# Designs tried in a protein design run: peptides against a protein of PDB entry 5D63. Part 117

Target 1, 292 residues: chain A of PDB entry 5D63
Amino acid sequence: SLRRGIYHIENAGVPSAIDLKDGSSSDGTPIVGWQFTPDTINWHQLWLAEPIPNVADTFTLCNLFSGTYMDLYNGSSEAGTAVNGWQGTAFTTNPHQLWTIKKSSDGTSYKIQNYGSKTFVDLVNGDSSDGAKIAGWTGTWDEGNPHQKWYFNRMSVSSAEAQAAIARNPHIHGTYRGYILDGEYLVLPNATFTQIWKDSGLPGSKWREQIYDCDDFAIAMKAAVGKWGADSWKANGFAIFCGVMLGVNKAGDAAHAYNFTLTKDHADIVFFEPQNGGYLNDIGYDSYMAFY

## One batch from the design tools (peptide; made by RFdiffusion4, then SolubleMPNN)

Design b2_p19_2_s1 (from b2_p19_2, 10 letters changed)
Fold by OpenDDE base, seed 3:
Order: C-alpha cells, then sequence, then structure tokens
Structure b2_p19_2_s1 (fold): chain B 292 residues (1-292), chain A 19 residues (1-19)
C-alpha cells in the first residue's frame, strides 16, 4: 500500500511528471505532463498523498506548491475528462478528488483511479511534450498501457523513517535523546539546502563566544529552512527536513551544535556544518541530542 | 566510558557547548 507522503509522480512510459500548470491555485488549473529534472525540486510536480481513513488504497493528492487538489472535472467517466487542480481538503468526501492508487500489473508502477468514475489518470497518447494533456480515461487495473502507469517517487520521510536513519548512524552517542517536531518531512536536495543556507546570511555571520556560537548557527539554519518552507509551499501537513544536533567529541572535552539532513535515498543522515556550509559523514562529534 | 558516566550523572560542565 502507498504510504502517506510527498511524491514526484512520473509516467512509466515517457520522462514526464504530473505537473500543475504554472503552479496556479486557481480552480480548474490544468494538470499536465511536464519534463522534470532529477535531483532537483520540481516545484509544480510534488504531491502530498493523504490516505483516506477506512477507504482502502484511496487518497487525496494535494499539490505542494499550490495547495490545491487533483480533481477529475465533474467526476465524469468520459474518456478525456480533464484532470485539474481544485480547492479541497485532505479528507474530503468529494469523489472528484478521491483517488484509488494501487500497483499496476508490472508490480512497480501505480495506477491512479478516480474513486467515483473508476477511470484512470492517463497521459493522453503518452505525449512527452510539456503541457501534454492528463485526463481521466477508461481502463482496467490489469492493462499494461504505460499511459496510465505512474512511478511514485517518494520525496519525503516520516518522523519514524528519520528516526530510523538516525538510529543506524555510527556517530550517535549512547545517551542520545531525539525529539521529533513534525510528522512528515520533505527532504531537500543538498543544492537547495545549501541555497537556503546562503540566503540565510549565515555565510557572513561571525562566530562569537557564547553570544553567537555553534548553537546559534545551527538554530538559525533550522529557522531559515522553516521560513523557506513556509514561504515556498501552500500545502500544509508537512515540514522541511532540517535537524539540529548536539554532540560531544571523542575526548569528551568539547561539545558542538550542528545540523543534519538525509541522504538522497533517505536511508542515512549526513551532517551539515552551518558555520561553513559543509556536508560531512563524520563531523567529529557523537550526538547526544537532536530535534527535527 | 567516563564521558558516558558523566552524561548519565547529569554533569553539565563537560557537555557545555564550546565550539
Amino acid sequence: as target 1 above (292 residues)
Amino acid sequence: SLMDEILAEGYEQLAKLLA
């Protein structure tokens, strides 16, 4: 079953992703196929999948950028019915915005079926061009038509997944205490993370004993990431991953505060030094506390 | 380790942020 999370949804047949045109929050904004750039934030192509309680394999899909929801126009079962962004809520009962998402016959890709119409999200004609029509179309779960098959690339982690990544890191102190602040986290590419760091002013900040030292840098970075998230996305129900750690060195005579994020595969953490913008697998400290 | 013991005892002096 598909987990709650943020997904980049890519066609199984051509290198196109499900894109909310111009990221517009207007009702009726077309959802279209669009090219994407791997390992980047594809701003209009991220979807928060919220599972509907007690309705098997059924979700709403909220566009992260616009805060609007994937909507089958009038819930029509006619082939070629437009799929658009439309205002909604995560736990709506509107069948126009309810999508049953299950594995296709190939066992890797998913099909996206409208709950009401029973038609499937279709990249019409498998058109790989930017702006290609995405529509509801007749189909079956067993069909192999790649126009209706989608890869759900997870772009977020749950707090539990983050906790697990921390737990298997070799630079965690035996006295470690972790504090989880949110439930679901968009994991940023390092390039984006670094850009936020640059824009925060931290590269020009001066270390000063106690008054603006390691903890201030680390907290400032987290604050900058939080603000970036708030300013960048209209959807709710998720945070941007940026952790703060306190660690002690091997000698036990020095402590440090630093940041951390997740690796690309979300399986591990990588440390980030907010005083210089460096990413390290070993920052020279073992963490005894984190919050994220 | 000694450090583990100190942290377990809640002594703050060695856990003080210095960097």
Scores: peptide ipSAE 0.057, ipTM 0.597, DockQ to the pose 0.079; fails the geometry check
Fold by OpenDDE base, seed 2:
Structure b2_p19_2_s1 (fold): chain B 292 residues (1-292), chain A 19 residues (1-19)
Amino acid sequence: as target 1 above (292 residues)
Amino acid sequence: SLMDEILAEGYEQLAKLLA
């Protein structure tokens, strides 16, 4: 079954993603097909899938940017019914905003069925143009129509997945203690992570003994990412991944504070030095404490 | 707060290793 998380949802037939037009929070804002750029933040095309307790394979889909939800207009079963952004809540009982999401017959893509109408989210005519209509349309779970098949590309990790990635890293001290602060984390491309670092003022900050040293740099980066998240997204129920670590060197006579994020495939961590903006697979320290 | 406790513990350990 589909896991709770943030997804970029791409059509199986054409290079088009599910996009909330202009990222608008207004009720009735069209959800449309739109082009996307891999390995970037596609601002209006990220969706938080929240599973509904005790309803198999059924979710709400919250747009990260607008904080509004995918909504089938009037819950109509008529083919061509508009799919829009609309105000809602994560655990609503409104069937207009409840979506059953299961694997298609090809075993890799998903179909998105409205819980009430039993129609499917459809890229009308498979139109690859920006602004192409997305609508509810009749269909079946087993048919191969690519207009109704979607790849769910996971853009986030759960706290458990992050914990597992840390556990796989060879630069973890035997005394390691990790502290999880949130449940789900949007993982940023390095380019975005670096831009936040630049905008924070840290590149121009002066190292000063104890008063502004490694721990201050690392915490300032964490704070900058947190603020960026709060300022950028209207949805709740997720955080932006940016970890802080304390580590000890191999000799055991020096310690350092630094940041870390996840690799593109979310399987590993990469260390980030907030004093110079560098990414490293080996920062020269083994972590004995992390929080993220 | 929990965060304060975590940070205090972390800083204490770091300071000890830097001394």
Scores: peptide ipSAE 0.034, ipTM 0.614, DockQ to the pose 0.578
Fold by OpenDDE base, seed 4:
Structure b2_p19_2_s1 (fold): chain B 292 residues (1-292), chain A 19 residues (1-19)
Amino acid sequence: as target 1 above (292 residues)
Amino acid sequence: SLMDEILAEGYEQLAKLLA
């Protein structure tokens, strides 16, 4: 079953993703097919899938950028019915905004069925052009039509997954205590993470003994990421991944504060030095405390 | 607050190790 999380949803037939046009929060904004760039933030193409309690395989899909929800216009079962962004809530009972998402017959892609109409999200004619119509269309779960098959590329991790990634890292001290601050985290590409770091002013910040040293840099980076998240996305119910760690060196005679994020595959953490913007697999310290 | 407690504990440990 599909896990709660943020997804980039890509057509199985053509290199097109489900895109909320212009990221607009207006009711009735078209959802369309649009090209995307791998390993980047595709701003209008990220969707938070929230599972509906006690309704198997059924979700709302909230656009991260606009904070609006995928909505089948009037819940109509007519083929060609528009799929739009519309205001809503994560646990709505409105069947126009409830989507049953299950694996297709190929076992890798998903189909997205409207809960009420039982029609499927369809990239009309498999059109790969920017702005191509996405609509509700008749179909079945076992059909092989790629117009109705979608890959769900997970762009986030749960707090549990983050915890697991930390736990298996070799640079964790035996006295480690971790503190989870949120439930779901959008994981940024390093390029985006670095850009936030640059824009924060930290590259120009001067290290000063005690008054602005490692802990200040690390906290400032986390604050910058948090602010970036708040300023960039209208959806709620997720955070941007950026951790703070305190670590001790192997000799036990020096400590450091630093940041960390997750690798592209979300399986491991990578350390980030906010004093120089470097990414390291080994920062020279074993973490005894983290919050993220 | 929880955050204050986390930060206080962390900084105390860091300062202790740096002393």
Scores: peptide ipSAE 0.034, ipTM 0.608, DockQ to the pose 0.578
Fold by OpenDDE base, seed 5:
Structure b2_p19_2_s1 (fold): chain B 292 residues (1-292), chain A 19 residues (1-19)
Amino acid sequence: as target 1 above (292 residues)
Amino acid sequence: SLMDEILAEGYEQLAKLLA
């Protein structure tokens, strides 16, 4: 069963992802196949899947960038019906924007069926070119046609998953208390995380006793990530992952504030030193508090 | 608010930092 989360949705047959053309928020903006770059932010190709209460395996799909929703034009069951971005809400009753998403016959990919029309999201002719048509098309759940099979690569973590990743880390103090601020978090590639750090001005900031020390750096980084998120994405209902930790050294005579993010596989955390932009598996402190 | 309480506790811990 597909969980609530942010997904990069890739065709099972060709290296093409579901892309909202130009990230436009205009009603009727085409959703198309487009190439993607692994381990990068594919800006127009991220979709927040929101499960509909009491409707099995059914979701809205909100484009993270535009804040608009995947929409089957006029809800038509005709093969070749355009799939577009359109204004909507996460819990809409509009069947044009309701998608039943379940595993395909191969057990790995998913099929995306419009709730009303019962047609499937189809990369027309399996065209791998940028801008290739994506449309509603007739099909069945058991059909093996890769034009209608999609890998849902999860780009976010729930607060519970983040909590679990922290709990697995060996550099957590026995007195650790974590505070969860949001429910779902987009996990950034390190390159993006670093760029936010650079753009924040922190690389040029001077450490000064008490007035601008480790806590200021760590909080400034979190603030920078938060602002980046707000400025970059129009969708709501998620946050950008960037944690703040307080830790104590092994000797117990020094404490430090630092950041942390998640590894690519979302299974572990990695520490980030906002004073120098370094990523470390061991920052020399055991965390007794975090908020993220 | 709950958020204020969480943040206040966090900042209290920050006051103990040395680096």
Scores: peptide ipSAE 0.061, ipTM 0.620, DockQ to the pose 0.303; fails the geometry check

Design b2_p19_2_s2 (from b2_p19_2, 11 letters changed)
Fold by OpenDDE base, seed 4:
Structure b2_p19_2_s2 (fold): chain B 292 residues (1-292), chain A 19 residues (1-19)
Amino acid sequence: as target 1 above (292 residues)
Amino acid sequence: SLMDEILREGYEQLAKLLA
C-alpha cells in the first residue's frame, strides 16, 4: 500500500509530472502535465497523500503549494472530465476528491482511480508538453496504457523513518534522547537547504562566546527552515526536516550544537554545521540529544 | 512546555560539557 507522504508524481510514459497550474489556490485550477527537474523542489508538483481511514488504498491528494486538493470535476465518469485543484480537507467524504491508488500491472507504477467515478487520472494522449491536459478517463487496473500510470517519488519521511535513520548512525551517544516534533517531514535537497541557510543571514553572523555560539547558530537554522516552510507552502500536516543535535566529543570534554538533515535516499542522516554551511558524515561529536 | 524542557535539558547538558 502507498504510505502517507509527500510525492512527486511522474508519468510512466513521458517525463512529465502532475502539476497544479501556477500553483494557484483558486477552485477549478487545471491540473496539467509539466516538465520537472530531478533532485530539485518542483514547487507546483508536490502532493501530500493522506490515507482515508477504513477505506482501502484511498487517499486525498493535497497540493503542497496551493493547499488545494485534486478534484475530479463534478465527479463525472465521462472520459475527458477535467481534473482540477479545489478547496477541501484531508479526510473529506467528497468522492470528487477521493482517489484509490494502487500498483499498476507493471508492479512499479501506480494508477490513480477516482473513488466515485471509477475513472483514472489520465495524461491525455501521453502529451509531454507543458500544460498538457490531465483528465479522468475510462480504464482498467490491468491495462498497460502509460497515460494512466504514474510513479510516486517519495519526497518526505515520517517521524518514525527519521528516527530509524538516526538510530542507524554511528555518531549517537549512549545517553542519546531524541524528541520528535512533527509527524511527516519534507526532505529538502541540500541545495535548497543551503539556500535557506544563506538567506537566513547565518553566513554573516559572528560567533561570540556564549551570547551567540553553537547553540544559537543551530537553533537559528532550524527557525529559518521552519519559517521558510511556513512562507512557502499552503498545505498543512507536514513540516520541513531540519534537526538540532547536541553532541559530545570522543574525549568527553567538549560539546557542540549542530544541525542535521536526511540523505537523498532517506536512509541516513547527514550533519550540517550552521557556522559554515558544511555537510559532514562525521562532525566529530556523538549526539546525546536531538529534536526534529 | 515540552519545547522549553527540551531546550533547558539540552542547554544544561551542553553548558556542563563546555565548562
Scores: peptide ipSAE 0.029, ipTM 0.615, DockQ to the pose 0.569
Fold by OpenDDE base, seed 3:
Structure b2_p19_2_s2 (fold): chain B 292 residues (1-292), chain A 19 residues (1-19)
Amino acid sequence: as target 1 above (292 residues)
Amino acid sequence: SLMDEILREGYEQLAKLLA
């Protein structure tokens, strides 16, 4: 079954993603097919899938940027019915905004069925052009039509997954204590993470003994990421991944504070040095404390 | 707060190791 998380949803037939036009929060904003760029933030194309309790394989889909929800216009079962962004809540009972999402017959892609109408989210005619219509359309779960098949590329991790990634890392001290602050984390591309770092002013900050040293840099980076998240996205129920670690060197005679994020595959962590903006697999310290 | 306690514990350990 599909896990709770943030997804980039890509058509199985053509290189188009489900896009909320202009990221607008207005009711009735068209959801359309649009091109995307891998390994970047596709701002209007990220969707938080929230599973509905006690309703198997059924979710709301909240656009991260707008904070609005995928909505089948008037819940109509007519082929060609518009799919739009519309105000809503994560656990709504409105069947216009409830989507049953299960694997297609190919075992890799998913189909997205409206709970009420039983029609499927369809990239009309498989049109790969920007702004192509996405609509509710008649179909069946076993059909092979790629217009109604979607890959769900997970862009987030749960706190448990993050914890597991940390646990696998060889640079963790025996005295390690981790503190989880949120439940679900959007994982940023390094380019975006770096840009936040640049915009924070940290590249121009000077190390000063005790008054502005490693811990200040690390906390400032985390604060910058948090602020960026709040300023960038209207959806709730997730955070932006940016960890803080305290570590000790092998000799046990030096300590350091630094950041970390997750690798692209979400399986491992990579260390980030906020004093110079570098990414490292080995920062020279073993972490005895982290919060994220 | 929880955050204050976490930070205090961590920073005190760090300071001790750097002393």
Scores: peptide ipSAE 0.029, ipTM 0.612, DockQ to the pose 0.567
Fold by OpenDDE base, seed 5:
Structure b2_p19_2_s2 (fold): chain B 292 residues (1-292), chain A 19 residues (1-19)
Amino acid sequence: as target 1 above (292 residues)
Amino acid sequence: SLMDEILREGYEQLAKLLA
């Protein structure tokens, strides 16, 4: 079953992703096929899938950027019915915004069926051009039509997954205490993470004994990421991943505060030094506390 | 707040190690 999370949804047949046109929050904004760039933030192409309690394999899909929801126009079962962004709520009962998402026959891609109409999200004619129509279309779960098959590329991690990634890292102290602040985290590419760091003013900040030292840098970075998240996305129910760690050196006579994020595959953490913007697999400290 | 408590605990440990 598809887990709650943020997904980049890519067509199985052509290099096109499900895109909310211009990221507009207006009701009726077209959802279209659009090209994407791997390892970047595809701003209008991220969708939070929220599972509906007691309704098997059924979700709402909230566009992260606009905060609006994938909506089958009038819930019509007619082939070619527009799929649009529309205001909604995560746990709506509106069948126009409820989507049953299950594996396709190939076992890798998913099909997206409207709960009410039983039609499927379709990249019309498999058109790979920017702005190509996405519509509800008749279909079956078993057919192999790539126009209706979608890869769900997970762009977020649960708190449990983050915790597991930390636990696998060799630079965790035996006394480690971790504090989880949120349930789901969008994981940023390093380039985006670095840009936030640059924009925060931290590169120009000076280390000063006690008054602005390692803990201040680390917390300032987390604050910058938090603000970036709040300013960038209209959807709720997720956070941006940026951790703070406190660590002790091998000798046990020096401590440091630093940040960390997740690797591309979400399986490991990488340390980030907010005083110089460096990414390190070994920062020279073993973490005894983290919050993220 | 919860965050204040977390930060306080962390800072106390850090301060001890930096002494």
Scores: peptide ipSAE 0.032, ipTM 0.608, DockQ to the pose 0.614
Fold by OpenDDE base, seed 1:
Structure b2_p19_2_s2 (fold): chain B 292 residues (1-292), chain A 19 residues (1-19)
Amino acid sequence: as target 1 above (292 residues)
Amino acid sequence: SLMDEILREGYEQLAKLLA
């Protein structure tokens, strides 16, 4: 089954993603096909899939940017019914906003069926143009029609996945204690992470003994990422991944505070030095504490 | 808060190692 998470949802037939037009939070905003750039944020094209308890394979889909939900207009089963953004809640009972998401016949892509109407999210005519219509359309689970098949590219990690990535890293001290602050984390591309660092003013900050040293830099970076998240996204129920670590060197005579994020495949962590903006596989310290 | 407690413990450990 599809895991809770943030997804970039891409058509299986053409290079088009499910896009909330202009990222607008207005009720009735069209959801459309739109081009995307791999390994970037794609602001209007991220969706938080929240599984509905006790309803198999069924989710709400919240647009990260607008905080509104994918909604089949009037829940109509008529082919060509508009799919729009609409206000809602993660655990709504409104069948207009409930989507059963299961693997398609190809075993890689998914189909998105409205729970009430039993119609499927369809990129009408497989149109690859920006602004192409996405609508509810008749179909079956076993059809091979790429207009109704979607790749779910996971852009987030659970706290458990982050914990696992940390645990497999060779630069973790035997006394390590980790503290999990959130349940689901949007993982940023390094370019975005770096831009947040730049915008924070940290590149111009001066190291000063005790009064503004490694711990201050590391916490300031985390705060900057948190603020960026709050300012950028209207959806709730997720965080932006940015960890803080405390580590000790091999000799045991020096300690350091630093940040870390996840690699692109989400399988490993990479260390980030907030004093210079560098990414390192080995920062020269073994972590004995982290919070993220 | 929980965050404050976590930060306190972490900073204390770091300070101890740096001293």
Scores: peptide ipSAE 0.032, ipTM 0.606, DockQ to the pose 0.572

Design b2_p19_2_s3 (from b2_p19_2, 9 letters changed)
Fold by OpenDDE base, seed 2:
Structure b2_p19_2_s3 (fold): chain B 292 residues (1-292), chain A 19 residues (1-19)
Amino acid sequence: as target 1 above (292 residues)
Amino acid sequence: SLMDRILAEGYAQLARLLA
């Protein structure tokens, strides 16, 4: 079954993603097909899938940017019914905003069925143009129509997945203690992570003994990412991934504080030095503490 | 707070190893 998380949802037939037009929070804002750029933040095209307790394979879909929810207009079963952004809540009982999401017959893509109407989210005519209509449409789970098949590309990790990635890394000290601060984390491309670092003022900050040293740089980066998240997204229930680590060198006579993020495939961590903006697979320290 | 405890423990360990 589909896991709770943030997804970029791409059509199986054409290079088009599910997009909330202009990222608007207004009720009735069209959800449309739109082009996307891989390995970038597609601002209006990220959706938090929240599973509904005790309802198999059924979710709400919250747009990260607007904080509004995918909504089938009037819950109508008529083919061509508009799918829009609309105010809502993560655990609503409104069937207009409840979506059953299961694998299609090809075993890789998903279909998105409205819980009430039993119609499917459809890229009308498979139109690849920006602004193409997305609507509820009749269909079945087993048919191969690519207009109704969607790849769910996971853009986030759970705290458990992050924990597992850390555990796989060879630069973890035997005394390691990890502290999890949130449940789900949007993982940023390095380019975005670096831009946040640049905008924070850290590149121009002066190292000073104890008063502004490695721990201050690392915490300042964490704070900058947190603020960026709060300022950028209207949805709740997730954080932006940026870890802080304390590590000890091989000799055991020096310690350092630094940051870390996840690799593109979310399987590994990569270390980030907030004093110079560098990414490293080996920062020269083994972590004995992390929080993220 | 939880954060205060985490930071206090972390800084204590770091300070010890930097001494």
Scores: peptide ipSAE 0.032, ipTM 0.624, DockQ to the pose 0.581
Fold by OpenDDE base, seed 3:
Structure b2_p19_2_s3 (fold): chain B 292 residues (1-292), chain A 19 residues (1-19)
Amino acid sequence: as target 1 above (292 residues)
Amino acid sequence: SLMDRILAEGYAQLARLLA
């Protein structure tokens, strides 16, 4: 079963992703196929999948950028019915915005079926061009048509997954205590994380004993990431991953505050030094506290 | 108490945040 999370949804046949055109929040904005760049933030192509309680394998899909929802126009079962962005809520009962998402016959990709119409999200003609029509189309779960098969690339982690990543890191102190602040986290590419760091002003900030030292840098970075998230995305129900850690050195005579994020595969953490913008697998400290 | 010990240890660590 598909987990709650943020997904980049890519066609199984051609290198196109499900894209909300121009990221517009207007009702009726076309959802289209569009090219994407791996390992980058594809701004209009991220979808928060919210599972509907007590309705098996059924979700709403909220565009992260616009805050609007994937919507089958008039819920029509006619082949070629437009799929658009439309205002909605995560737990709507509107079948135009309810999508049953299950594995296709190939066991890797998913099909996206409208709950009401029973038609499937279809990249019409498998068109790989930018702006290609995405529509509801007749189909069956067993068909192998790649026009209706989609890879769901998870772009977020749950707090539990983040906790697990921390737990298996070798640089965690025996006294470690973690404090979880949110439930679901968009994990940024390092390039984006670094850009936020640059834009925060931290590269030009001066270390000053106690008054603006390691903890201030680390907290400022987290604040900058939080603000970036708030300013960048209209959807709710998720945060941007950026952790703060306190650590002690091996000798036990020095402590440090720093940041951390997750690796691309979300399986591990990587440490980030907000005083110089560096990423390290070993920052020289073992964490006894984190909040994220 | 256990909590007091935890807090004391935490405070001791925090006092070393000089880097």
Scores: peptide ipSAE 0.050, ipTM 0.625, DockQ to the pose 0.202
Fold by OpenDDE base, seed 1:
Structure b2_p19_2_s3 (fold): chain B 292 residues (1-292), chain A 19 residues (1-19)
Amino acid sequence: as target 1 above (292 residues)
Amino acid sequence: SLMDRILAEGYAQLARLLA
């Protein structure tokens, strides 16, 4: 069963992702196939899948950038019906925007079926060109046609998954208290995380005893990430992962405040020093408090 | 609130010398 989360959705046959054209929030904006760059933010190609209560394997798909939803035009079952972005809500009852998503016959990819029409999201003719048509098309769950098979690359973690990643890290103090602020987190590539850090002005900030020291740097970084998230994405129901930690050294005679994010595979945390922009597996402190 | 709990815990730790 597909988990709630943010996904990059890639065709199983060609290197093309489901893209909301120009990231436009206008009703009727085409959803198309488009090339992508691995391990980067593919701005118009991220989709928040929200499971519908009491409807098995069924979701809305909200484009992260535009805040609009994947919509089968007029809910038509005709092959070639346009799939567009359209205004909506996460828990809509509109069948045009409800998608049943289950594993394909190959056990790795998914198929995306419109709840009402029972047609499938199809990369028409398997066209790998930018702007290729994505449409509703007739099909079956067991059919092996790669035009209708999609890999769901999860780009986010739940708060529980983040908590688990922290818990398995060796640099957590026995007195650790963690506070979860959100339910789902987009995990940024380090390059993006670093760019936010640079744009925040922190690289030019001066350390000053108590008045602007480690806690100020760490909080400023979190604030910068929060603002970046709010300014970059129109969808709601998720946050950008950026944690703050307080830690104590092994000797117990010094403490530090710092940031952390998740590794690429989402299984571990990596520490981030906002005073110099460095990523470390060991920052020299054991965390006794975090919020994220 | 959640934030109040975070702040309360944070304030309790401010007695520690932070770098």
Scores: peptide ipSAE 0.053, ipTM 0.624, DockQ to the pose 0.355
Fold by OpenDDE base, seed 5:
Structure b2_p19_2_s3 (fold): chain B 292 residues (1-292), chain A 19 residues (1-19)
Amino acid sequence: as target 1 above (292 residues)
Amino acid sequence: SLMDRILAEGYAQLARLLA
């Protein structure tokens, strides 16, 4: 079953992703196929899937950028019906915005069926061009047509997954206490994480004893990421992953504050030193506290 | 609030002298 999370949704047949055109929040904005760049923020192509309670395998899909929802125009069952962005809410009862998402016959990709019309999200003619039409189209769950098969690449982690990644790391102190601040986290590519760091002004900040030392750098980085998230995305119900850790060295005579993020596969954490922008697998400290 | 408690506990750890 598909879990709540943020997904990049890619066609199974061609290298095209589900894209809200221009990231516009206007009702009726076309959802189209568009090229994407791996390991980057594909701004208009991220979708928060929110499961509907008590309705099996059924979700709303909120565009992360616009805050609008995937919407089958007038809920029509006619082949070729436009799929657009439209204002909505995560737990709407509007069947135009309810999507049953289950595995396709190949066991890897998903099909996206409108709850009301029972038609499927279709990359029309498998067109790989930017701006290609995405529409509701007749189909069946067992049909192998790649026009209606989509890979859901998860771009976020739950707090539980983040917790598990931390627990697997060898640089965690036996006294470690973690504090989870949110439920779901968009995981940024390092390049984006670094850019936020650069834009924060931290590269030009001077370390000063107590008044602006490691804890200030680490908290400033988290604040910068939080602000970046708030300024960048209109959808709610998720956070941007950026952790703060406190650690103690092996000798037990020094402590440090630093950041951490998740690796690309979401299985591990990597430490980030906000004083120099470095990523490290071993920062020289064992964490006894984190909040993220 | 719960969040206040979480943050307070976190900040309490930051009270230590750090490099």
Scores: peptide ipSAE 0.048, ipTM 0.610, DockQ to the pose 0.283

